# Ledger of designs, part 19: peptides against a protein of PDB entry 4XPM

Target 1, 160 residues: chain A of PDB entry 4XPM
Amino acid sequence: VMLHSKNVKGFLENTLKPYDLHSVDFKTSSLQSSMIITATNGGILSYATSNNDVPKNSINEINSVNNLKMMSLLIKDKWSEDENDTEEQHSNSCYPVEIDSFKTKIYTYEMEDLHTCVAQIPNSDLLLLFIAEGSFPYGLLVIKIERAMRELTDLFGYKL
Target 2, 67 residues: chain B of PDB entry 4XPM
Amino acid sequence: DIKGTIAFDTHGNVIESTGVGSQRIEDIGDLSKVTLDAEGFAQVQGDSLLVHLYKRNDITLAVYTSA

## One batch from the design tools (peptide; aimed at target 2 S66)

Design b2_p14_5 (made by RFdiffusion4)
Pose (drawn by RFdiffusion4):
Structure b2_p14_5 (pose): chain A 143 residues (1-50, 63-86, 92-160), chain B 67 residues (1-67), chain P 14 residues (1-14)
Amino acid sequence: VMLHSKNVKGFLENTLKPYDLHSVDFKTSSLQSSMIITATNGGILSYATSNSVNNLKMMSLLIKDKWSEDENDTNSCYPVEIDSFKTKIYTYEMEDLHTCVAQIPNSDLLLLFIAEGSFPYGLLVIKIERAMRELTDLFGYKL
Amino acid sequence: as target 2 above (67 residues)
Amino acid sequence: VLTKEELKELYESL
């Protein structure tokens, strides 16, 4: 099994969109970046930006390790269930940036959102949890 | 009139804020400790501003008005 | 200033 590079890239581009509420006068900026990376090496499989390529590789590996350390050491952590599949959503403050990361269930891949410091964490968590519901094709993807 | 809002989750993280809500994000620590009535409502205040609380689906809405 | 019904409707509008 392999990834359909163009469609995954299109998916990540779609996850970039900001929230724009009218019920209250509230709107976020769009995500700084959205990436799928390996849980193993932190290598980037696909990404989308709304800052540079060099900067994404560094942050990706960093969040991979932070996530790796938290995932087996016996911030916020949200246990989630999607169609009886379990995963966990972590938030990490990366300098002045807000980030969310979660392992795609039973996969060797992580989904990573990078947003500005003004993007509320609770909202970033909801965005990534719903986005993961669209990634059933990637559940169980093994390297 | 409504002077502001804050919505926050069970971890106390913010989902959204407007008005004086964005200036009072620190209120969440106290607000999250408020025990709501049987229907999910409460009213509390730190100062001249009245905070109306409603919680459902693990999301608390706080709206700020005058007393 | 606000009733429980109004506050609930505000919440559902989110």

Design b2_p14_5_s1 (made by RFdiffusion4, then SolubleMPNN; from b2_p14_5, 6 letters changed)
Fold by OpenDDE base, seed 1:
Structure b2_p14_5_s1 (fold): chain B 160 residues (1-160), chain C 67 residues (1-67), chain A 14 residues (1-14)
Amino acid sequence: as target 1 above (160 residues)
Amino acid sequence: as target 2 above (67 residues)
Amino acid sequence: MLSKEELAALFDSL
């Protein structure tokens, strides 16, 4: 089944859900945002945010979108730098992973007080980007984004 | 008699934590250096708590108990 | 003291 724009949006919205382990006293916050962006320019193709209390077409909505655009660009730039830096690829902030037969890398980045992680969708021109609060543990964030990418096989090999 | 837990990955990053484990994230550095047995288990005596370690599939679980 | 089985069970619940 081909992923359409609306389906991707819904998928990203689902990734916002917090991790809740009922057997023990552990629960995360929701992700602040989840995005698919271009690896070339950092342009946002699809996104979801946990704060839906902002009226549509309001100045606050515009500001929030602009903030996402800025973060997307900044993270894309850092990702691009790291992809061309052997030392950074071997740093503790880089998780080489294999999904099916495809290799990719998950990077964790501290953005002010936010915890972020980004990964290239295998063999594609797209990046998956999660933004969470500082209380969201990086190890879990990495697992979360890896599992999410496993559900995006339709985007594997996507070229702009 | 579990007082808390810490689960962490091979990079030393937290996956989850509960109880006293949430206050002992700094222990990961030392816990990651503990030699595990062939089955992936170990026990480490702390200052006041016993730490039980189990590692599987690059994830380590540390469980803090009083005994 | 926790047994190995108990630890494994806790791990499986992660």
Scores: peptide ipSAE 0.571, ipTM 0.928, DockQ to the pose 0.835
OpenDDE base, seeds 2, 3, 4, 5: peptide ipSAE 0.567, 0.569, 0.566, 0.566; ipTM 0.927, 0.927, 0.927, 0.927

Design b2_p14_5_s2 (made by RFdiffusion4, then SolubleMPNN; from b2_p14_5, 4 letters changed)
Fold by OpenDDE base, seed 1:
Structure b2_p14_5_s2 (fold): chain B 160 residues (1-160), chain C 67 residues (1-67), chain A 14 residues (1-14)
Amino acid sequence: as target 1 above (160 residues)
Amino acid sequence: as target 2 above (67 residues)
Amino acid sequence: MLTKEQLKELFDSL
């Protein structure tokens, strides 16, 4: 089954859900945002946000979207630089992973007070991007995005 | 009796923490250097607390107990 | 003191 735009949106919305371990006293906040962007120019193809208190088409929503656009562009730029930097690829902020024989990398980036995580969808022109609060542990964020990518096999090899 | 836990990856990043473990994230640096046995276990005596370590699949769990 | 089995159980709950 091919992923359509609506299906992708719903998928991203589901990634926003917090991690809740009921057996122990550990629970995360929801992700602030989850996005699929282009690796070429950081354009947003799909996104979801946990902030649902802003009316649609309001000036506040527009500002929020603009902020996401700015963040996505900045992260894409940093990702692009790192992908061309051997040292950065071996830094503690880079997680090489393999999904179904496809190799990709997960990067963690601090964006002001936010914790972000980005990864190229294997063999594609697309990046998956998670934005969380600073209280969200990076190790868990990495696991979360890896698991999410494993569910996006329909986008593997997607070229613009 | 468990006082807290820390789970962390090979990069030293936290996966989850509970109890006193949430206040001892800085311990990861030292805990990551502990030599584990063939089964992935170790124990380290800390400041008044005993730390039980178990590592599997690049994830280390540290459990803090009073004894 | 925690046993190895108890530690494994805790690990599996992560």
Scores: peptide ipSAE 0.656, ipTM 0.931, DockQ to the pose 0.829
OpenDDE base, seeds 2, 3, 4, 5: peptide ipSAE 0.654, 0.649, 0.651, 0.652; ipTM 0.930, 0.930, 0.930, 0.930

Design b2_p14_5_s3 (made by RFdiffusion4, then SolubleMPNN; from b2_p14_5, 5 letters changed)
Fold by OpenDDE base, seed 3:
Order: structure tokens, then sequence, then C-alpha cells
Structure b2_p14_5_s3 (fold): chain B 160 residues (1-160), chain C 67 residues (1-67), chain A 14 residues (1-14)
């Protein structure tokens, strides 16, 4: 396992980058945030945000982090409920996927005007969470998070 | 000749869109019901534009053309 | 009219 905390954060920062295909006239905004959180309590283990212009140790930074904590907890709760609801697992907002013989699910959630998606890292106590603007298409968001999870094999099976 | 495009998944969610396709996201509902040939192709007349469909690996691409 | 080949090429560009 070569995942250092800085490596994880750097990885998450890279996920923030917008989709930009030069061959066609299509480009997304950057993700607002990308996080790895605990499935048990929604605690943030690592995060990246596109709003890096906020001064360090400022009140705005603290408030931003607190907002992320709140969203993390809310999404974790919704995810937990859905994982215990057969109907929700078969809804259009649930994408069952298989990565290297490991099964997991990607859920899309509307959070106010934001588009979010969350997925349990296979066999782990961790969730990967993307938060984007409402203009970010869900289909692409799902593809993005799936591809990201494929790069986090070191976290597969991680237990708290 | 291409006026726009829409790519969408099996859940009807947009993956990407360009041109007039960006203003026709609501077409996905109908386009998803179109019967494709054995190679995954179809053509559908949509108002004044012709829609070319191609589906592979659970992704559908719709291309809008004038003819 | 778009050919199947042209359409497939566009798809591969996604």
Amino acid sequence: as target 1 above (160 residues)
Amino acid sequence: as target 2 above (67 residues)
Amino acid sequence: MLSKEELAELFNSL
C-alpha cells in the first residue's frame, strides 16, 4: 500500500479537473469538491476543493470545511438508507458496477442546486464523494467516479 | 451538416452534449425507446432535423443533422 | 447524410 495522505489528496485534487474534449465543443466546470469519507459516521478522511482562493485559517475557510462536513454527513445518511432499501437500489439514481470482481453501487443525489454522486469503495468502510455544479451532467459524473474508483484499489477492503 | 449531439447512458442521464443537442435534452426519453438495428444504428426524423443514433457499451450517441 | 462509419468515428471521440 503506497497511499500516503498527501497522495490521496493529490489524487482527489486531480479529480476536480474539468472534462475537456478538444475534438468537440464540450467542456464541464471543475468539481466543487472531492472527498473520501467514512461510511460509518461520514467523517472526512481526505478532501479537495476547487475554491483554493480562500485564505488559510480564515473564517471563510473554516465555514467551508464545516459545510463540507455537513454535506458529507447528509450524503452518508442518505447512502446508508438507500443501502438498506431495495427499491432505492433499483431506482434510476443507482448504478451497480463491478470493478475487478468487486461489486459496488454509485448513487446520484441532488443536493440543493448541486449534483453529487457517492460510491462505496469496494469492501471498505470508505465512500468516495463528488460534488459538482448543477450544470455537470450526471451521466458523466457517474463515469468520472467509476474511473476514479478504479485507481483506488489500494483502499479496497479498507476497514476502520 | 452536424448541428449538435447528445450522448446519454442507459439511465437517460446526459454524458455530454453539443450544439442543438444541448437544448434538446428532453429528447432522450423518446430516443431511448428507438429500436436499433443489429449494429446499433438508427435514424429518426425529429421535427426539421434528422437524428442519427448509435449505441455501444450502454452509451447512446445522438447526432442531429439537417439531412 | 451521415454514414455509419462517420457516426462510429464520432462515438469513438467521446
Scores: peptide ipSAE 0.553, ipTM 0.929, DockQ to the pose 0.846
OpenDDE base, seeds 1, 2, 4, 5: peptide ipSAE 0.551, 0.551, 0.550, 0.550; ipTM 0.928, 0.928, 0.928, 0.928

Design b2_p14_5_s4 (made by RFdiffusion4, then SolubleMPNN; from b2_p14_5, 5 letters changed)
Fold by OpenDDE base, seed 5:
Structure b2_p14_5_s4 (fold): chain B 160 residues (1-160), chain C 67 residues (1-67), chain A 14 residues (1-14)
Amino acid sequence: as target 1 above (160 residues)
Amino acid sequence: as target 2 above (67 residues)
Amino acid sequence: MLTKEELAALFDSL
């Protein structure tokens, strides 16, 4: 089944859901944002946010979107740098993973008080990006984004 | 008598924590150095709590008990 | 004292 724009948005919205299925004594907050961006320019192709208390087309929404655009660009730039840095690829902030024989890397980045992780969708020009609160543990965030990427096989090999 | 837990990966990052484990994230550094038996188990006595360790598939679970 | 089996069961619940 081909993943269309509407399906992508819905998919990203589902990734926002908190972790609350395995341990009754442990649960997370929802992700703040989930995004698919271009690896070339950091442009946002699709996004979902848990901050839905802002009226649509309001100045506050525009500012929020602009903030996401800035974050996506910054993370894309850092990702691009790390992809060309052997030392960074062997740091604790880099998780090499393999999905259906396709190799990719998950990077964790601290952005002020936020915990973020980003990964290239295998063989594609696209990045999947999660933004969470600082209380969201990195180990779990990595597992979450890996599992999410396994559901995006339709985007594997996607070139702009 | 479980007082708390910590699950962490090979990078030393937390996956989840409960109870007193949530207050002892700093223990991961030492716990990651503990030698496990052939089945992936170990026990470490620390302060007033006993820590039970089990590692499988690159994930370590630490369980804190009173005894 | 927590047994190995109990510990493994806890692990499976992660």
Scores: peptide ipSAE 0.556, ipTM 0.925, DockQ to the pose 0.786
OpenDDE base, seeds 1, 2, 3, 4: peptide ipSAE 0.550, 0.554, 0.554, 0.555; ipTM 0.926, 0.926, 0.926, 0.925

Design b2_p14_6 (made by RFdiffusion4; failed a check: the pose's geometry)
Pose (drawn by RFdiffusion4):
Structure b2_p14_6 (pose): chain A 143 residues (1-50, 63-86, 92-160), chain B 67 residues (1-67), chain P 14 residues (1-14)
Amino acid sequence: VMLHSKNVKGFLENTLKPYDLHSVDFKTSSLQSSMIITATNGGILSYATSNSVNNLKMMSLLIKDKWSEDENDTNSCYPVEIDSFKTKIYTYEMEDLHTCVAQIPNSDLLLLFIAEGSFPYGLLVIKIERAMRELTDLFGYKL
Amino acid sequence: as target 2 above (67 residues)
Amino acid sequence: SIEDYLKERMDELE
């Protein structure tokens, strides 16, 4: 099994969109970046930006390790369930940036959102949880 | 009139904020400790501003008005 | 009422 590079890239581009509420006068900026990376090496499989390529590689590996450390050390952590599949959503403050990271269930891949410091964490968590619901094709993807 | 709002989750993280809500994000620590009535409502205040609370589906809404 | 407003506001948020 392999990834359909163009469609995953299109998916990540779609996860970039901001929230724009009218019920209250509230709007976010779009995500700074959205990436799928390996849980193993932190290598980037696909990404979308709304800052540079060099900067994404560093952040990705960093969050991969932070996630790796938290995932087996016997911040916020949100246990989630999707169609009886379990994963966890972590938030990490990356300098002045807000990030959410979660393992795609039973896969060797992580989904990573990078947003500005003004993007509320609780909202970033909801965005990534719903986005993961669209990634059933990637559940169980093994390297 | 509504002076501001804050919505926050069970971890106390913000989902959204407007008005004085964005200036009073620190209120969440106290607000999250408020025990709501049987229907999910409460009213509390730190100062001249009245905070109306409603919680459903693990999301608390707080709206700020005058007392 | 403010309570009706908050319930409608929650529906819109969901």

Design b2_p14_6_s1 (made by RFdiffusion4, then SolubleMPNN; from b2_p14_6, 5 letters changed)
Fold by OpenDDE base, seed 5:
Structure b2_p14_6_s1 (fold): chain B 160 residues (1-160), chain C 67 residues (1-67), chain A 14 residues (1-14)
Amino acid sequence: as target 1 above (160 residues)
Amino acid sequence: as target 2 above (67 residues)
Amino acid sequence: SIRDYLKELHEKLE
């Protein structure tokens, strides 16, 4: 089974949903954005945003997309640097994980007032990227992206 | 009575917080150093609240109570 | 008990 573009888009949209802990009064905000980008250039292959009220082709939409492109490039660059830095891979901003015997790393980055996390889809040229408000706990963000990657096994080993 | 909660991971990053726990994120540093019993539990008396700790699978949960 | 509550709450976080 192959993941088609529309299926990936739908998947990313679903990742936007807030985490709701029903047993206590705790609920996160929705993710601002969820993206799959290239590890090589930081190009956006697919994305979803929680702010869908912006008219299509409006100047506000263009600015929003441009902002996503900028953030994706910045995060890709930081990720690339960290992947080549042993010290950074052992910091509290790096979470080594294993999914079905596939190893990857989850990195957390503060981007302005936003909380972000990024992870290479195992053995692939792709990165999964979540962008959330500053109120979104990093630890929960890490859990969220790890669980999301477990649903992307079809992209494991994907090469551009 | 429960006044709040904090959950954090092995990196000290917050997973969730509620109630008074949301205002006591700085406690994580100290709470992470608490010695737990064989079942993963501990109790720590704070300045005004009692903190109940439980750690399992690299996630520590702290519940703040009045007693 | 408080321990039971902790366990239940922890399960919801995992």
Scores: peptide ipSAE 0.520, ipTM 0.846, DockQ to the pose 0.900
OpenDDE base, seeds 1, 2, 3, 4: peptide ipSAE 0.511, 0.505, 0.515, 0.518; ipTM 0.839, 0.784, 0.693, 0.760

Design b2_p14_6_s2 (made by RFdiffusion4, then SolubleMPNN; from b2_p14_6, 6 letters changed)
Fold by OpenDDE base, seed 5:
Structure b2_p14_6_s2 (fold): chain B 160 residues (1-160), chain C 67 residues (1-67), chain A 14 residues (1-14)
Amino acid sequence: as target 1 above (160 residues)
Amino acid sequence: as target 2 above (67 residues)
Amino acid sequence: SIREYLRELHDKLE
């Protein structure tokens, strides 16, 4: 899939779709949120959320956005710490991957009752972040984000 | 509805487990013998639960569901 | 380009 400037949000929206296991009658729930954030500050460049029928400028929308901002910052901080911790990089919450000879790491973090997964877009200052319900297996989240990362080759090496 | 999960490596070592999977670690022996399709997927019936298997690289994920 | 687009978004974020 070609990623265009106007399709960033659309891309993230597509990542919200449930993970449908091939050859078996099983699929996960939709992701709650999908985001591209800065690795430096945890700022949200783009995001998508499921069940976003909340009216714009409503209190509920503001609260939800603020929650995403908070989670993004927290996850960025944890990611930063782990990137500077050899032990954490060898834990079962870190998954080294290689995409077209570009190396990156996928981290899973439990945030309250939510399952989150974050990965640095290879050689970039950007992170891809998935937030799902606790019922979404971490293993499938890891697979999902890896597959999504393969569609973001145009962002490899992106520096702020 | 997911009832639990087990992730294990090629040596049968538990990487993670959740829900009912945490109580079914002994299933790894049998699950590791299941033949996967070309995409790394399989489905097996165990007790009252259905197990959905997915293998990615050297990691196998078992997802337990009621149906 | 997408890179330019993201740069613009980043500038707005700051």
Scores: peptide ipSAE 0.394, ipTM 0.702, DockQ to the pose 0.014
OpenDDE base, seeds 1, 2, 3, 4: peptide ipSAE 0.392, 0.365, 0.380, 0.385; ipTM 0.706, 0.617, 0.707, 0.719

Design b2_p14_6_s3 (made by RFdiffusion4, then SolubleMPNN; from b2_p14_6, 4 letters changed)
Fold by OpenDDE base, seed 5:
Structure b2_p14_6_s3 (fold): chain B 160 residues (1-160), chain C 67 residues (1-67), chain A 14 residues (1-14)
Amino acid sequence: as target 1 above (160 residues)
Amino acid sequence: as target 2 above (67 residues)
Amino acid sequence: SIKDYLKKLHDELE
């Protein structure tokens, strides 16, 4: 199925949903944000946020969007640095993964009080980025983003 | 009776925690070093609690019980 | 059993 802009937006919105376990009484908060950004400039191509109760064109919305832009840029920069640093690629904050024979890496980054993880969509110029509250476990965040990337095969190999 | 749980990956990062497990995240360091049996299980005595371990496919589970 | 519970929980995480 071809992923159009609307489909991507809907996909990202679905990733916001809490992770709810049934074997134990464990349920996370919703992701704060989920977005696809460019690996080159950190530009946001698509995004979703859990707090949608902000009026459009309001000062609060502008600040929220600007904050996302800043975070995406900072994370892209850190990701780019790590991709050129073999030591960082072997740190506990880097998870090499393989999806359908495509290799990529998942990085976890603490941004102030937030927990984030980012991964290059395999062979593409795109990054998938999750932003969660500090209470969201990194190990689960990694699992979540890996599973999400498995649903984005249409974007594998996407070049700008 | 289960008093809590911890799940963690090979990086030592938490996947989930519940009950007393949420207060024992520091146990991960020691739990990751425990030798498991052929089936991936082990038991470790904690401070007043018994920890049941199970590891499969790089995910380790720890369940805390009173006995 | 506790082992069965552990396996069940692990199945849910995989």
Scores: peptide ipSAE 0.768, ipTM 0.951, DockQ to the pose 0.870
OpenDDE base, seeds 1, 2, 3, 4: peptide ipSAE 0.766, 0.768, 0.768, 0.766; ipTM 0.951, 0.951, 0.951, 0.951

Design b2_p14_6_s4 (made by RFdiffusion4, then SolubleMPNN; from b2_p14_6, 7 letters changed)
Fold by OpenDDE base, seed 5:
Structure b2_p14_6_s4 (fold): chain B 160 residues (1-160), chain C 67 residues (1-67), chain A 14 residues (1-14)
Amino acid sequence: as target 1 above (160 residues)
Amino acid sequence: as target 2 above (67 residues)
Amino acid sequence: SMRDYLIKLHEELE
C-alpha cells in the first residue's frame, strides 16, 4: 500500500499521541509537532501539530507555521553538519540504527526549551522530525521515532 | 512497595521516570556501572532506598523500593 | 515478584 499525502498526514498526526505505560504511572505529553522534511533544503513536505487551537488563516497560525519552517531548516542544517562530522556521529546525541537491513541515524537536538529528534528515512532524501516539550525524555523520543520509521517503509529509498 | 522508577538507554538518556525516580536522574551514571548477574539483574542499596536493576537489549530499568 | 515486574515493565518499553 502506497503512502499518499493524506496517509502521511494521518500517520504524522498519529505520532503526536502521548506515550502511556501501564506497569507504572507514566504518560507523556503529546508531541508538539511531527514532520517529514527534505534533507536537501529542510522544506516541509508534511506536518502535524498538537496545537490546533489556533484559528485557520490567523496571524497566530502563520507565525506557528513560520516557526516550524524555521525549526525544520535549523535542524536540517545541524543534521547536515553532523552527517559530515565523524565526531558528531559518535557523540551521545547520535543513535545509529538499522531497520530491515537499512542503516540510518537518529540525532537528538535541544532547540531552545524543546526536545527534538531527527532521522533520515533510510536511503531517502527525507527526514522524519519530532518536536516535543522539554519534559519529554530523549531516550523515549528516540524509541518513538525509530518505531515510527519502521512504519514508513514505503518511503525508503525515496529520492526527490 | 515501589517508590519510583527510572528507565534509561546506553547513552544515559532517560526513557521514563516516575515517583522518586524522577528526582534521582543523577543516579543513572552510577547505575550504568553496576555489574549485573547472568540474567541481567542487580540490587543496589542507595542512601535510603533499595534499587532493583534489570537490563536487557540496551535498556536498563531501575525500580526504587524501601526494602 | 520484583523480577517478574521488571521483566513486564521492560517488555512495555521494547
Scores: peptide ipSAE 0.777, ipTM 0.950, DockQ to the pose 0.853
OpenDDE base, seeds 1, 2, 3, 4: peptide ipSAE 0.775, 0.776, 0.776, 0.775; ipTM 0.951, 0.950, 0.950, 0.950

Design b2_p14_7 (made by RFdiffusion4; failed a check: the pose's geometry)
Pose (drawn by RFdiffusion4):
Structure b2_p14_7 (pose): chain A 143 residues (1-50, 63-86, 92-160), chain B 67 residues (1-67), chain P 14 residues (1-14)
Amino acid sequence: VMLHSKNVKGFLENTLKPYDLHSVDFKTSSLQSSMIITATNGGILSYATSNSVNNLKMMSLLIKDKWSEDENDTNSCYPVEIDSFKTKIYTYEMEDLHTCVAQIPNSDLLLLFIAEGSFPYGLLVIKIERAMRELTDLFGYKL
Amino acid sequence: as target 2 above (67 residues)
Amino acid sequence: SIEDYLKDRMDELD
């Protein structure tokens, strides 16, 4: 099994969209970046930006390790269930940036959102949890 | 009139904020400790501003008005 | 009422 590079890229581009509420006068900026990376090496499989390529590689590996350390050391952590599949959503403050990361269930891949410091964490967590519901094709993807 | 709002989750993380809500994010620590009535409502205040609380689906809404 | 407003606001948020 392999990834359909163009469609995954299109998916990540779609996850970039900001929230724009009218019930209250509230709107976020769009995500800084959205990436799928390996849980193993932290290597980037696909990404979308709304800063630079060099900067994404560094952040990705860093969050991969932070996630890896938290995932087996016996911040916020949100246990989630999607169609009886389990994963965890972590928030990490990356300098002045807000990030969310979660392992795509039973896969060797992580989904990573990078947003500005003004993007509320609780909202970032909801965005990534719903986005993961659209990634059933990637559940169980093994390297 | 409504002076501001804050919505936050069970971890106390913010989902959204407007008005004085964005200036009073620190209120969440106290607000999240408020025990709501049987229907999910409460009213509390730190100062001249009245905070109306409603919680459903693990999300608390706090709206700020005058008392 | 403020309570109706909050319930409707929550539905919109959901």

Design b2_p14_7_s1 (made by RFdiffusion4, then SolubleMPNN; from b2_p14_7, 7 letters changed)
Fold by OpenDDE base, seed 2:
Structure b2_p14_7_s1 (fold): chain B 160 residues (1-160), chain C 67 residues (1-67), chain A 14 residues (1-14)
Amino acid sequence: as target 1 above (160 residues)
Amino acid sequence: as target 2 above (67 residues)
Amino acid sequence: SIRDYLVKLHEELE
């Protein structure tokens, strides 16, 4: 099944859901945002956000979208730098992973008080980006994005 | 009699924490160095609490109990 | 047992 634009949006919206464990009393907050962006210039191809209380076409909505654009660009730049830095690739903020014989890396970045993680969709020009509150543990964020990435096989190898 | 839990990965990053575990994130450094038995388990005495460890597939769990 | 609990919790995280 091919992922269409609306399917991608729905997928990203689904990633926003809290992680709820049943063996222990542990439940995260929802992700603030989930995005697919271009690795080349950080352009947002699709996004979802938990804050849906802002009226459409309002100044606040525009500011919110602009904030996402800014964060995506900053994270893309940081990712690009790290992809060319062997030391950063061996830090505790980098998780090499393999999905169906495709290799990629998950990076965690602290953005102000937010916890973020980003990963290149294998062999593609696309990045998957999660933005969460500071209370969202990095280890779990990594697990979450890895599992999400496994559901995006249709985008593996996607070139712009 | 579980007082709390911590789960962490090989990078020392928290996966989850509950109860007293949420207040003992600093224990991860020491817990990551504990030698586990053949089945991946260990017990560590920490102040008034006993820590039960289990590691498999790069995820370590710590459960805190009174005894 | 505690061990059973640990295994169960671990399986939930995997």
Scores: peptide ipSAE 0.779, ipTM 0.951, DockQ to the pose 0.841
OpenDDE base, seeds 1, 3, 4, 5: peptide ipSAE 0.777, 0.777, 0.778, 0.778; ipTM 0.951, 0.950, 0.951, 0.951

Design b2_p14_7_s2 (made by RFdiffusion4, then SolubleMPNN; from b2_p14_7, 7 letters changed)
Fold by OpenDDE base, seed 2:
Structure b2_p14_7_s2 (fold): chain B 160 residues (1-160), chain C 67 residues (1-67), chain A 14 residues (1-14)
Amino acid sequence: as target 1 above (160 residues)
Amino acid sequence: as target 2 above (67 residues)
Amino acid sequence: SMRDYLIKLMEELE
């Protein structure tokens, strides 16, 4: 099934859902944001946010979107730097993964009090980006984004 | 009785924590060095708590009990 | 058993 723009938005919205274990009393918060951005410029192609209490076309909404744009750009820049830094690629913040026959890397970045992770969609010009509260464990965030990436095979190899 | 849990990956990053485990994140360093049996299990004594370990597919679970 | 519990919990994580 081919992913359309509407399907991508819905997919990202689904990634916001909290992680809930039943064998133990553990439940995360929802992701703050989930985004697909360009690896070249950090431009947002699609996004979802759990903060939907802001009126449409309000100053607060504009500020919120601008904040996402800023974060996406900053993370893209950091990702770009790390992709050219072998030392960073061997740090505890980098997870090399293989999905089917495609290789990619998941990076975790602390952004102020937020926990973020980003990964290049295999062989594409796109990045998947999760932003969570500081209480969201990095190890789980990595698992979450890896599993999400496995559902985006239609975007593998996507070039701008 | 289970007093808490920690799950962590091979990078030492937390996956989940509950109960006393949430207060013992610093144990990950030592727990990651514990030798497991052929099935991936181990038990280690940590002060007043017993830690039950299980590792599979790069995930390590630690369950804390009183005995 | 404790081992069964550990396995069960691991399965939830995977």
Scores: peptide ipSAE 0.774, ipTM 0.948, DockQ to the pose 0.876
OpenDDE base, seeds 1, 3, 4, 5: peptide ipSAE 0.774, 0.773, 0.774, 0.774; ipTM 0.948, 0.948, 0.948, 0.948

